# Designs tried in a protein design run: peptides against a protein of PDB entry 8YR4. Part 94

Target 1, 309 residues: chain A of PDB entry 8YR4
Amino acid sequence: PRGSPALQLVVLICLGLMGLERALNVLVPIFYRNIVNLLTEKAPWNSLAWTVTSYVFLKFLQGGGTGSTGFVSNLRTFLWIRVQQFTSRRVELLIFSHLHELSLRWHLGRRTGEVLRIADRGTSSVTGLLSYLVFNVIPTLADIIIGIIYFSMFFNAWFGLIVFLCMSLYLTLTIVVTEWRTKFRRAMNTQENATRARAVDSLLNFETVKYYNAESYEVERYREAIIKYQGLEWKSSASLVLLNQTQNLVIGLGLLAGSLLCAYFVTEQKLQVGDYVLFGTYIIQLYMPLNWFGTYYRMIQTNFIDMEN

## One batch from the design tools (peptide; made by RFdiffusion4, then SolubleMPNN)

Design b2_p16_7_s1 (from b2_p16_7, 13 letters changed)
Fold by OpenDDE base, seed 4:
Structure b2_p16_7_s1 (fold): chain B 309 residues (1-309), chain A 16 residues (1-16)
Amino acid sequence: as target 1 above (309 residues)
Amino acid sequence: SAEKFKEELKKEEEEL
């Protein structure tokens, strides 16, 4: 945003908050490890209470679990609203200016409502794509890289390799299965729109349908369209379940391999009991944003296709 | 279109 130093400062603060989220993703498992070690050692209550209080505070800043956003993420999202509004308005004005530069022949060939719908789609696609890349995709990839580095340095190269292979396989399968799923979803949405259009056309022509006593015929045609829709809906939903199960299997295998290796190193006294817990908690923390990666990838693909049109 | 996309996002947030 070249025109406002205040918005530039907000962008820098948002980038700083994103860096803080990455630090919290490493620190929270470390503090949880430290609690487990202090409990194992029967440490004095004062040391334990400070470590637990610090952990809970860091966990509040991070957030975590299904549906709970952290304080840092919420603050970042709140500050970003003004930057998004500025970017949206700038894209809208650029599209609008470009539409006015287009030939009269282009405008006469299209209805004004279609032109506006293309402009709105283009604006939404660009702003959405940028937001998902910067706030979801890039941070998740950064957390994976940080995880690989952390486990390679502080545990063993084998742990870094397990995380690398698990996450690479997870991402690859997520992309491939999401692309496959997207075909079923598009077919479903197309059939939904066709079923809706048929219902609207039948209701708009109600007098004609009544004149020909064709109500039973229109109901049967609508039933056939619903059955065809439900057959595509089932394929879409079943493909989502297959994606989720494939993701769970990959994470489960990675967690199994890494947990067995951690347990082995704990039995050899090379790692502490808390390090076993750290590995499990860190993998679960990586899993949560990765579960959404399929949705983000689909949104990115949709936004690219909507920008080409 | 953006509202339907937000509603589809919300439905996927409820399915996860």
Scores: peptide ipSAE 0.013, ipTM 0.476, DockQ to the pose 0.116
Fold by OpenDDE base, seed 1:
Structure b2_p16_7_s1 (fold): chain B 309 residues (1-309), chain A 16 residues (1-16)
Amino acid sequence: as target 1 above (309 residues)
Amino acid sequence: SAEKFKEELKKEEEEL
């Protein structure tokens, strides 16, 4: 944000907190590994208690696998409110100034309520897009990269390769299936709007419909529109289930391959039992934000279309 | 549409 040094400092603090979240995503599994190893070795209570207390504290800072419940995430979200408000107001004022520069012919053809709705959509689309890119998409990609590096450095290179292939396949399939699904969702939304418009027009002309005894005809036409909508809704919903199941299969295969390999290395005494637990925990942590990636990608596409209009 | 989608996302975040 240009013009407010206070808001620039808040942005820097939020970026620092995002870096801390990435560090916590690595440290939490490591401390959990260390607990399992200390339990296996029957280590002295003082070492175990310190490691458990440290783990619980780090887990409190991190929160759950959704990232929304952690203290650091909540603090970041709280601090970001002022930056979001500043950005929203700036976009709103830019849209408003642009609306005043538009030709009188453009204004005469539109209702004031429609113009305001366009302005609100534009503001919401930009601010939403920026928030999702910065706080969900970029961090998730960073966590994947950090994960690949971590597994490649501290495990055998084969683990880094499994994670890389699994996540690359997951992201690629998520994009491809989401783009395919977007066609069904657009068709559904268009048919929903057409069905609503027809219902409103029929009800506004109710006197004419009564005069001609056309009530049964209008009801039948509305029924046909609903059936057509439901056929598109089913395709949209079925395509979502297919996406989710495809994602689940890819993660399941990655988890299976990596878990079997980890178990093998534990049997060869090259890894400890805690390293098996670390791998499983880390993959589950990567999966949680990735499950939302398809939703974020759709939102990004929708918001881009709403910005072009 | 964006508000409804944001409300749906909030509901999905509250259900998870």
Scores: peptide ipSAE 0.012, ipTM 0.445, DockQ to the pose 0.106
Fold by OpenDDE base, seed 3:
Structure b2_p16_7_s1 (fold): chain B 309 residues (1-309), chain A 16 residues (1-16)
Amino acid sequence: as target 1 above (309 residues)
Amino acid sequence: SAEKFKEELKKEEEEL
């Protein structure tokens, strides 16, 4: 935002808060590890109570592991409202100015309500896409990279390799299956719109339908359209279950391989019991935002297509 | 539930 130094400062603060969220995602598992180690060693109550209090405070700042419920994330989202509103209004005014520069022939060929709906879709698409990229996609990718670096440096290179392979396979399969699923969702939405249009046309012409006693025929045509829709809906829903199960299997294999390796190193006294708990906790924290990655990826693709139209 | 949150995000995807 070149025109307001105040909005530039808010953007910098939001970027700083995003960096703090990444630090919290590393620190929370570390403090949880330290609690488990102190409990195992039967450490004095004063050291344990301080570490537990610090962990609970960090967990309050982080939130439930989704990031969205944490105090830092809520503060970031709150501060970003002004930046989003400024960006939205700027895009809306640019689209509106461009619409006024278009030829009279273009306006005469379109209904005013359709033109406004195109402008609203264009504005929502651009602002939504930017929000999802900056607040969901980029932070999730950053957390994965930080996780790989952390495990490679503080554990063994084998842990970093397991996380790298697991997350790379997870992301690749998520993209491929989401692209495949998008075809079924588009076919479903097209058939839904066609079924709805038929119902609306039948209801708008209800006098003609009554005059010809064609109610049973229109109901049967509507039933056939619903059956076709439900067949496409089932394919869409089944493809979602297959995506979720594929994701769960990849994370399960990564968790199994890493947990077995961690357990082995604990038996060799190279790692502590708390390090086993850290690994499991950290992998689950990485999985939570990734479960939504396929949804975000599809939303980004839809918003790009809606912006090109 | 992760399913309820998927349905809420799906509704937000339909409202966007």
Scores: peptide ipSAE 0.016, ipTM 0.538, DockQ to the pose 0.292
Fold by OpenDDE base, seed 2:
Structure b2_p16_7_s1 (fold): chain B 309 residues (1-309), chain A 16 residues (1-16)
Amino acid sequence: as target 1 above (309 residues)
Amino acid sequence: SAEKFKEELKKEEEEL
């Protein structure tokens, strides 16, 4: 934000908090490993209590699981409200200025309420796309890269390779299956709009329908349109289940391969029992943001299409 | 026109 040094400082603080979230994503599994190792070794209570207290504090800062946001993420989101409001206002003013520069012929063909709705959709699509890229997509890719580096350096190159292959296959299949699903979603939305238009036209012409006693014919035509819609809705919903199941199978196979390899190295005394627990915990932590990646990718595609229109 | 406007908006967002 060139116009406010205070907002530039807030952006730098938000970037610093994002870096802290990446550090917490590595530290939380490490502290959990250390608890398991200290419990296995029957370590003195003072060392165990300090490590458990530190883990719980780090877990409070990180958050985790479906629906719990950490303190650092909440603080970042709170500070970012002012930046988002500044960006939104700037985009709205640019769109409004551009609308005033458009030809009288363009304005005469459109209603003022339609023009404002186009402006609101444009602003929401741009600010939404930026927020999803900066706060969801980029951090998730960074966490994957950090995970590959961590497992390659501190375990074995084989663990880094398993995580790399698992995450690469997961991302590739998520993109390919999401693009395939987008065809079914577009067909569903087109049939929904056509079914709604037919219902509105039938209701607007209700006097003509009553005059010809054609109510049974219009109801049967509407039933046929609903059956066609539900056939496309089923394909859209079934394709979502197929995406989620494919994602779950890829993560399950990666977790199986890595857990078996970790268990083998523990039996050879090359790794500790806590390292097995770390691997499982860390893979699950990488998976939690990725489960939403297919939703973010669809939102990105929708925002691009809404921007193009 | 809309693509150029988006590219300018994207540049102005990168400059913010």
Scores: peptide ipSAE 0.000, ipTM 0.346, DockQ to the pose 0.030; fails the geometry check

Design b2_p16_7_s2 (from b2_p16_7, 13 letters changed)
Fold by OpenDDE base, seed 1:
Structure b2_p16_7_s2 (fold): chain B 309 residues (1-309), chain A 16 residues (1-16)
Amino acid sequence: as target 1 above (309 residues)
Amino acid sequence: SAEKFREELEKKEREL
């Protein structure tokens, strides 16, 4: 935000909080490992109680599985409201100014309500896309990279390779299947709009329909349009189930391979029991934001198309 | 569409 030093400070604080969330994503599994190791060693209660209390405090800061309910995430979201409002207003004013620079022929061909709807879609698309990129996509990619580095440095290089292959395959399949699904979703949305337009047109012309006793004919045409819509809706929904199941299988295979390798290294006394729990906890933490990645990618792709129109 | 999807996402973020 150029021009407001207060908003620049808020952006810097939000970036600092994002860095803190990344640190918490590493520290929480480490403290959980340490609890399991202390329990296994039958450590003194005072050391165990301090480590458990510290873990619970860090977990409160991190939040639940998605991190969206954590204190740090909520504080970041709260502080970002002002930056989002400033960005939204700036984009809205830029679009509005650009609309006033457009030719009179462009304005005469469009209803004022349609022009406002295009402006609102454009502002919502830009601000939404920016928010998803900065707060969901980039942090998730950062957590994956940090995870690969952590497992490569503190575990055997084979763990870093398993995480790398699993996450790379997951992301690639998520993109490819999401692009394939986007065709079905667009076809569904187009047919929904066409079905709605037919219903509205039939109801606006109700006097003509009644004059010709064509009520049964209009109902049958509407029924055919609904059946066609439901066929496209089913393809969209079935493709979503296929995406989710493919994602679950990739993560399941990565978790299986890594957990078996951890268990083997624990039996060889190269790793502790806590390190097995750390790996499982960390992979589950990576999975939760990744489950939304397909949704974010689809939203980004939709918002780009809505900005080009 | 984007607003309804944002509202659905904000609803899902509140339900999670």
Scores: peptide ipSAE 0.016, ipTM 0.533, DockQ to the pose 0.104
Fold by OpenDDE base, seed 2:
Structure b2_p16_7_s2 (fold): chain B 309 residues (1-309), chain A 16 residues (1-16)
Amino acid sequence: as target 1 above (309 residues)
Amino acid sequence: SAEKFREELEKKEREL
């Protein structure tokens, strides 16, 4: 944000909080490992209690339960509201000024409600795209890279390779299947618009339909349009289930391969029981934001298309 | 459409 040093400071604080979230994503699994190792060794209660208390505090800062947002993420989101509002207002004013520079002929050909809807879509698309890139996509990619580095340095090159192959395959399949699904979604949306247009046209011509007693005919045509829509909706929904299942299988195979390798190294006394738990916990933690990656990727593509129009 | 998409996102975020 140019012109407000206060908003620049808020952006820097938000970037610092994002860095802290990345550190928490490494520290939380490490502390959980340490708890398991201390329990295995039957360590003194004072050491165990301190480590558990520290873990719970770090977990409160991180969040990442089923739908739970952490304190750091909530604080970041709260501080970002002012930056988002400033960015939105700036985009709205730029669109509004551009609309006033357009020719009278352009304005006479369009309804004021359509012009406002174009402005609102443009603002929402820009602000949404920026938020998804900065807060979801970039952090997720950073967490994957940090994970690969961590496992390569502290476990073995084989664990780093398993995570790299698993995440690369996951991302590639997510993109490919999402692009494939986009065809079904476009077909569904086109048929939805056509079905809605037929219903609106039939209702606008209500007097004519009544005059010819054509009500049963219009209802049957609408039923056929709904059946055709539902056939496309089913393909869209089934393709989503297929995406989610494909993602689950890739993560499951990576978890299986890495867990078996970790278990083997624990039997050889090269790793501790806590390291097995660390690997499983860390992979599941990497999976949580990735489950949404296909949705974010599609949103980013849609927002780019909506900005070009 | 953007609102319906936000509502679908918020609905999916609430279903997780």
Scores: peptide ipSAE 0.015, ipTM 0.543, DockQ to the pose 0.107
Fold by OpenDDE base, seed 3:
Structure b2_p16_7_s2 (fold): chain B 309 residues (1-309), chain A 16 residues (1-16)
Amino acid sequence: as target 1 above (309 residues)
Amino acid sequence: SAEKFREELEKKEREL
């Protein structure tokens, strides 16, 4: 944003916090490894207690689990509110200015409520797309690349190759199955809108329906529309289960291959017991944001289509 | 749960 040096500084701080989150994603598994190694070696309590306290502090900064945002992520989200509000307001003003430049014929052909709905969809699509790209998609891709580099340098090239193949296959299958699923979701949404329109038309014509005693006929038409909707909803939901299961299988195969290789290198005394725990913890940690990647990819595609309309 | 967060994201995806 060229207009305010304060917002530029906030963007730079948010980028710095994103870099810190990437560093924490590497450090947390390393400290957990070190705890397991110290426990295995029966190290003195003072060294163990310091490492555990440091791990818990890093885990507080990172966050953990589904829905637990870390302190760094919360601070980034808080600082970004001002940037999002500035961007939203700028997009809204650009759309509003453009609407005033449009011909009187364009305004006379459309209801004011439809014009406002187009403006709101345009603003939400642009701001949503930017937020998902910057805060979810790009960081997740960066974590994968950092993971491949880390495992290639500190373990063996074979671990980097397993992570690369697993994540590449995961992303490719996620995209392909999400594009296939999007067709079923569009058909479901179109039928939902048609079912809702029939209900609204029946309710708006309530007096006419009462006059002709056609209540049973309108209920049966609505029932048929619901059954048609539920048939499409089932296909959409079943396709989501298929996506999730495909993702789980790919991660499971990667975890199996890498865990067996770790166990083998531990038996050969090339790696420590903590390195086995590190690999499993790191792969599960990479899987957490990736589980949502299909949802983010679909939201990005929807927002692009809503910007073209 | 991951499911509740998915339902919230799917709700946000319906509100978009």
Scores: peptide ipSAE 0.016, ipTM 0.599, DockQ to the pose 0.449
Fold by OpenDDE base, seed 5:
Structure b2_p16_7_s2 (fold): chain B 309 residues (1-309), chain A 16 residues (1-16)
Amino acid sequence: as target 1 above (309 residues)
Amino acid sequence: SAEKFREELEKKEREL
């Protein structure tokens, strides 16, 4: 943010916290590996207790329980509130200024409530886009890259290749299926708006409908519109299930291939039992944010379209 | 808020 050194410092701290989250995503599986190895070796209690305590502390900082955000993520989110408010306000003022610069002909053709709704959508779209890019998309891509590097350096090039192929296929299929789904969603939204418009028109013309005893006809037209909507809704929902299942299959195949390879190398005494646990833990950890990637991509596309309007 | 939007998204994904 230009003009506030305090907000610039907060942005830098938030970026530092994001870097710390990435480090935790590597360290937590490593410490878990070390616990498994120490247990296997029957190591002294003092070493084990210290490693377990350190792991639990790192896991508290990371989070990653179902629905629990880590301490670092919560602190980042808290600090970001002021930056988001500053950005939102700046975008709102820019949109509002631009609306005042538009031609009288543009304003006369629109209702004030429609203009405000356009401004609100525009602000939400810009702020949403920035938030999803910075806090979800970029970190997820960074974790994938870090994962590929880590497995390539500390395991074998084959593990890095499996992660690379799995994640590349996952991302590609997520994009392609999400773009395909966008067509069904647009059709659904158009039909929803048309169905709503018919209901509003029928209600505004209530006296005319009553005069002609046309209530049954209007109800049947509304029913047909609902059935048509539900047919499009089903396509949208079924396409989401297909996306999720495709994602699950790709990750499942990657996990299977890598787990079998890891198990094989453990049997050959090239890797330890803890390394098998590390691989499985790390892949599942990479999958958690990726499950939402389709949603993020869709929101990014929507936000771009809403900014162009 | 991004959280309300995330909650509305999580709600929309839980209502699916």
Scores: peptide ipSAE 0.017, ipTM 0.574, DockQ to the pose 0.176

Design b2_p16_7_s3 (from b2_p16_7, 12 letters changed)
Fold by OpenDDE base, seed 1:
Structure b2_p16_7_s3 (fold): chain B 309 residues (1-309), chain A 16 residues (1-16)
Amino acid sequence: as target 1 above (309 residues)
Amino acid sequence: SAEEFKKALEEELARL
């Protein structure tokens, strides 16, 4: 935001808080590992109590892994409100300026209330898209990269490879299945609009329908349009269940492979019991934001289609 | 075009 040094400072603070969230995502599993190791070694109560207190404090700062419940994320979200308002207002002014540059013929063909509704959808779409990209997509990709590096350096190259293959397969299947679902969603939306248009045309021609006693015929045509819509809606909903189940299966297989390998290395005394708990905790932390990635990608595509119209 | 407006909007957003 070039116009306000105060807002630039707020953006820098928010980026610093995002960096702190990434550090917490690594530190929380490490402290949880250390607690399990200290419990296994029957360490002195003072050392255990200090490590547990530090873990609980770090967990309070991090929150529930979705980012929404942690103190740092709540502080970031609070500070970002002013940046979001500035961005929203700037997008609204750009859309409004563009609407004034459009031809008189375009304005005469549309109701002012429809134009304003398109402008509001466009503004909410762009500002929502940026917020999802900056606060969900980029941080999740960063946590995956940090995870691959961390497991490759502190465990074994095999753990880094399992995380890499699991996350690459997860992202690839999420994109491919979401693109496949987009065809069903487009077909559903076009059939919804056609069903709505038939209902409006039948109601606008009510006098003609009444004159010919064609009410039963119009109701039957509307029923056929609803049945066709419901067949497309079912395909859209079933494809979402298939996406979620495929994602759950990929994460489950990655967790299984990595947990078995970690358990094996613990039995060989190459890793400690706490390292098993660290791996499981970190994979669960990666899963939580990734589960929403398909929803974000769908929201991105919807917002792009709504801007093209 | 909607694409040119989108590109201009993306360039303006990158300047914010």
Scores: peptide ipSAE 0.007, ipTM 0.411, DockQ to the pose 0.032; fails the geometry check
Fold by OpenDDE base, seed 3:
Structure b2_p16_7_s3 (fold): chain B 309 residues (1-309), chain A 16 residues (1-16)
Amino acid sequence: as target 1 above (309 residues)
Amino acid sequence: SAEEFKKALEEELARL
């Protein structure tokens, strides 16, 4: 934000904290590895106690991964509140000024309360999209890249290839299945709106319905609309289960292939027992934010569609 | 237009 050097400094600090979160995502598994190795070697208590204390401190800073309540994530979120409020207010003022530039004919055809509700939805969609891209999408992609580089340099190139193929396949299938699922969600939302409209029309015409004793007919029409909605809801929910199961299978296959390869290298004394634990821990940490990626991609698409309207 | 809003948003993002 060019107009406030204080907000620019806060953005730079938030970017620095995001970099620190990426470093913690690598360091936490490394320290956990070191604990397992020290336990395996029956190392002296003093060395073990320092490594455990350091691990717990790093884990406190990291939390449970991307979107968790870690100290660094909480500090970043706290500092970002002022930037988000500034951005939201600026977008709101831009929309409001644009609404005043629109023709009187455009305003006369619409209820003022509906226009404000559209503006508020637009502002919320934009601010939500930006916060989402910056704090969830970009960090997740960065963690994947860092993971591929780390495994390629400190393990064998085969581990980097397994992570690359697993994550690429996971992302591709997530996008493709999410786009397919979006059709069912749109159909469900359209039928939900039609079912609500029928209920509202029946309730607004309550006196007329009562006068004609048409209560049973309106109830049956509403029941048919609910059954039709539930049929679309089932397709939407079943498609979500299919997405989650497909994601789980891809990660499971990647974890299996990498874990077997790691176990083999440990038996050949090329890797330590702690390296096996590191690999498993790191893959689970990469999976945690990715599990939400499908929800997130849908949120992005919905926010873009809501901005086009 | 959504494209002008997207451009304005990209310009605002570039000004952040």
Scores: peptide ipSAE 0.007, ipTM 0.402, DockQ to the pose 0.030; fails the geometry check
Fold by OpenDDE base, seed 2:
Structure b2_p16_7_s3 (fold): chain B 309 residues (1-309), chain A 16 residues (1-16)
Amino acid sequence: as target 1 above (309 residues)
Amino acid sequence: SAEEFKKALEEELARL
């Protein structure tokens, strides 16, 4: 943000907090591993209690698991409110200035209140999209890369390969199935708008419908439009279930392959029992943000479609 | 045009 050194400092603090969140995403599974290893070795209570207390404190900073956001994420979100408000206000002022530069013919062809409502939706969509890319997409990709590096360095290269293949396949299938699903969603939205338009036209022409006693005909025509809409809605909803199930299958196969390989290395005394728990915990932790990524890509596509209109 | 406005908005967002 050019013009406020205070807001630039807040952005830098938010970036620092994002870096801390990435570090917590690695440390929390490591401390959980250490607890399991200390329990297995029947370590002294003082060492165990210190490690458990440290884990719980790190988990409070990180959050996650129960849908609760961590302290670091909450602090970041709180600090970002001022930056988001500054960005929103700047975009609104740019839109308003641009609307004043448009020709009188353009303003006469459109209702001013409808233009403002389009501008407000556009502003909210753009500012929401940017915040979402910066705070969800980029961090999730960073966590995947950090995960691949961590497993490749501290485990065996095979674990890094499994995570890489699993995450690459997950992302690719998420994109491909979401693009395929977008066709059904567009068809559904078009049919919804057409069904709504028919209902509005029938109600606006109420006097004519009543004059011809055509009420039963208009109701049947509306029923046919609803049935056609519900057929498209079912395809859209079924395609979402298929996406979620495909994502669940990919992560399940990656978790299975990696867990079997980890169990094998534990039997060969190359890894500890805690390393098995670490792998499972870390994969599930990487998956939680990615499950939102499919919702994210849909919001991105919806916001792009809403900006094209 | 809506595309020119989108591009101007993207350029101004890149300056933020």
Scores: peptide ipSAE 0.007, ipTM 0.413, DockQ to the pose 0.030; fails the geometry check
Fold by OpenDDE base, seed 5:
Structure b2_p16_7_s3 (fold): chain B 309 residues (1-309), chain A 16 residues (1-16)
Amino acid sequence: as target 1 above (309 residues)
Amino acid sequence: SAEEFKKALEEELARL
């Protein structure tokens, strides 16, 4: 933010906290591994108690593995409120100034409520898109890269390859299936608007409908429009279930392949029991933000379409 | 265009 060194410092602190979240995502599974190994080896209580206490403290900082409920994430979110407010206000003022630069002919052709709705949608779309890119998309991609590097360095290169292939396939399928689903969502939204318009027109012409005793006819036409809408809604919802199931299968296959390989290396005494637990924990931690990726990508596409209009 | 707006937004973000 140009002109506020205080907000620039807050942005830098938020970026530093995002880096700390990435470090915690690696450290928490490592400490959990170490606990499992110490328990397996029947290590002395003092070493175990220190490692458990350190793990619980790191887990408090990280939160529930989503990165959204931890102390570091809450502190980041709190500090970001002022930056978000500054950005929102800046976008609102830019949209408002642009609306005043538009021709009188454009304003005479539109209702004030429509103009305000465009401004609010524009502001929400921009600020939402930015927040999702910065706080969800970029961190998730960073965690994937860090994961590939970590498994390639500290495990066998085969683990890094499994994570790479699994995540690449997951992202590609998420994009392709989400683009395919966007057609069904557009068709659903157009039918919703058409159904709503018919209901409004019927209610505005209520006196005419009463005069002709046509209430049953208007109700039946509205029922047909609802059935047609629900047919499109079902396609949209079923396509979402298909996306989620496809995502679950890709992760399930990656988890299966990696877990079998890890178990095999534990039986060969090349890895410890804790390393199996680490792999499973880390893959689940990568899955948590990726499950939301399809929702974020959909929101990104919606926001871009709403900005083109 | 969505690309020009994205670019303008990236430039405005870089200015923030």
Scores: peptide ipSAE 0.007, ipTM 0.386, DockQ to the pose 0.032; fails the geometry check

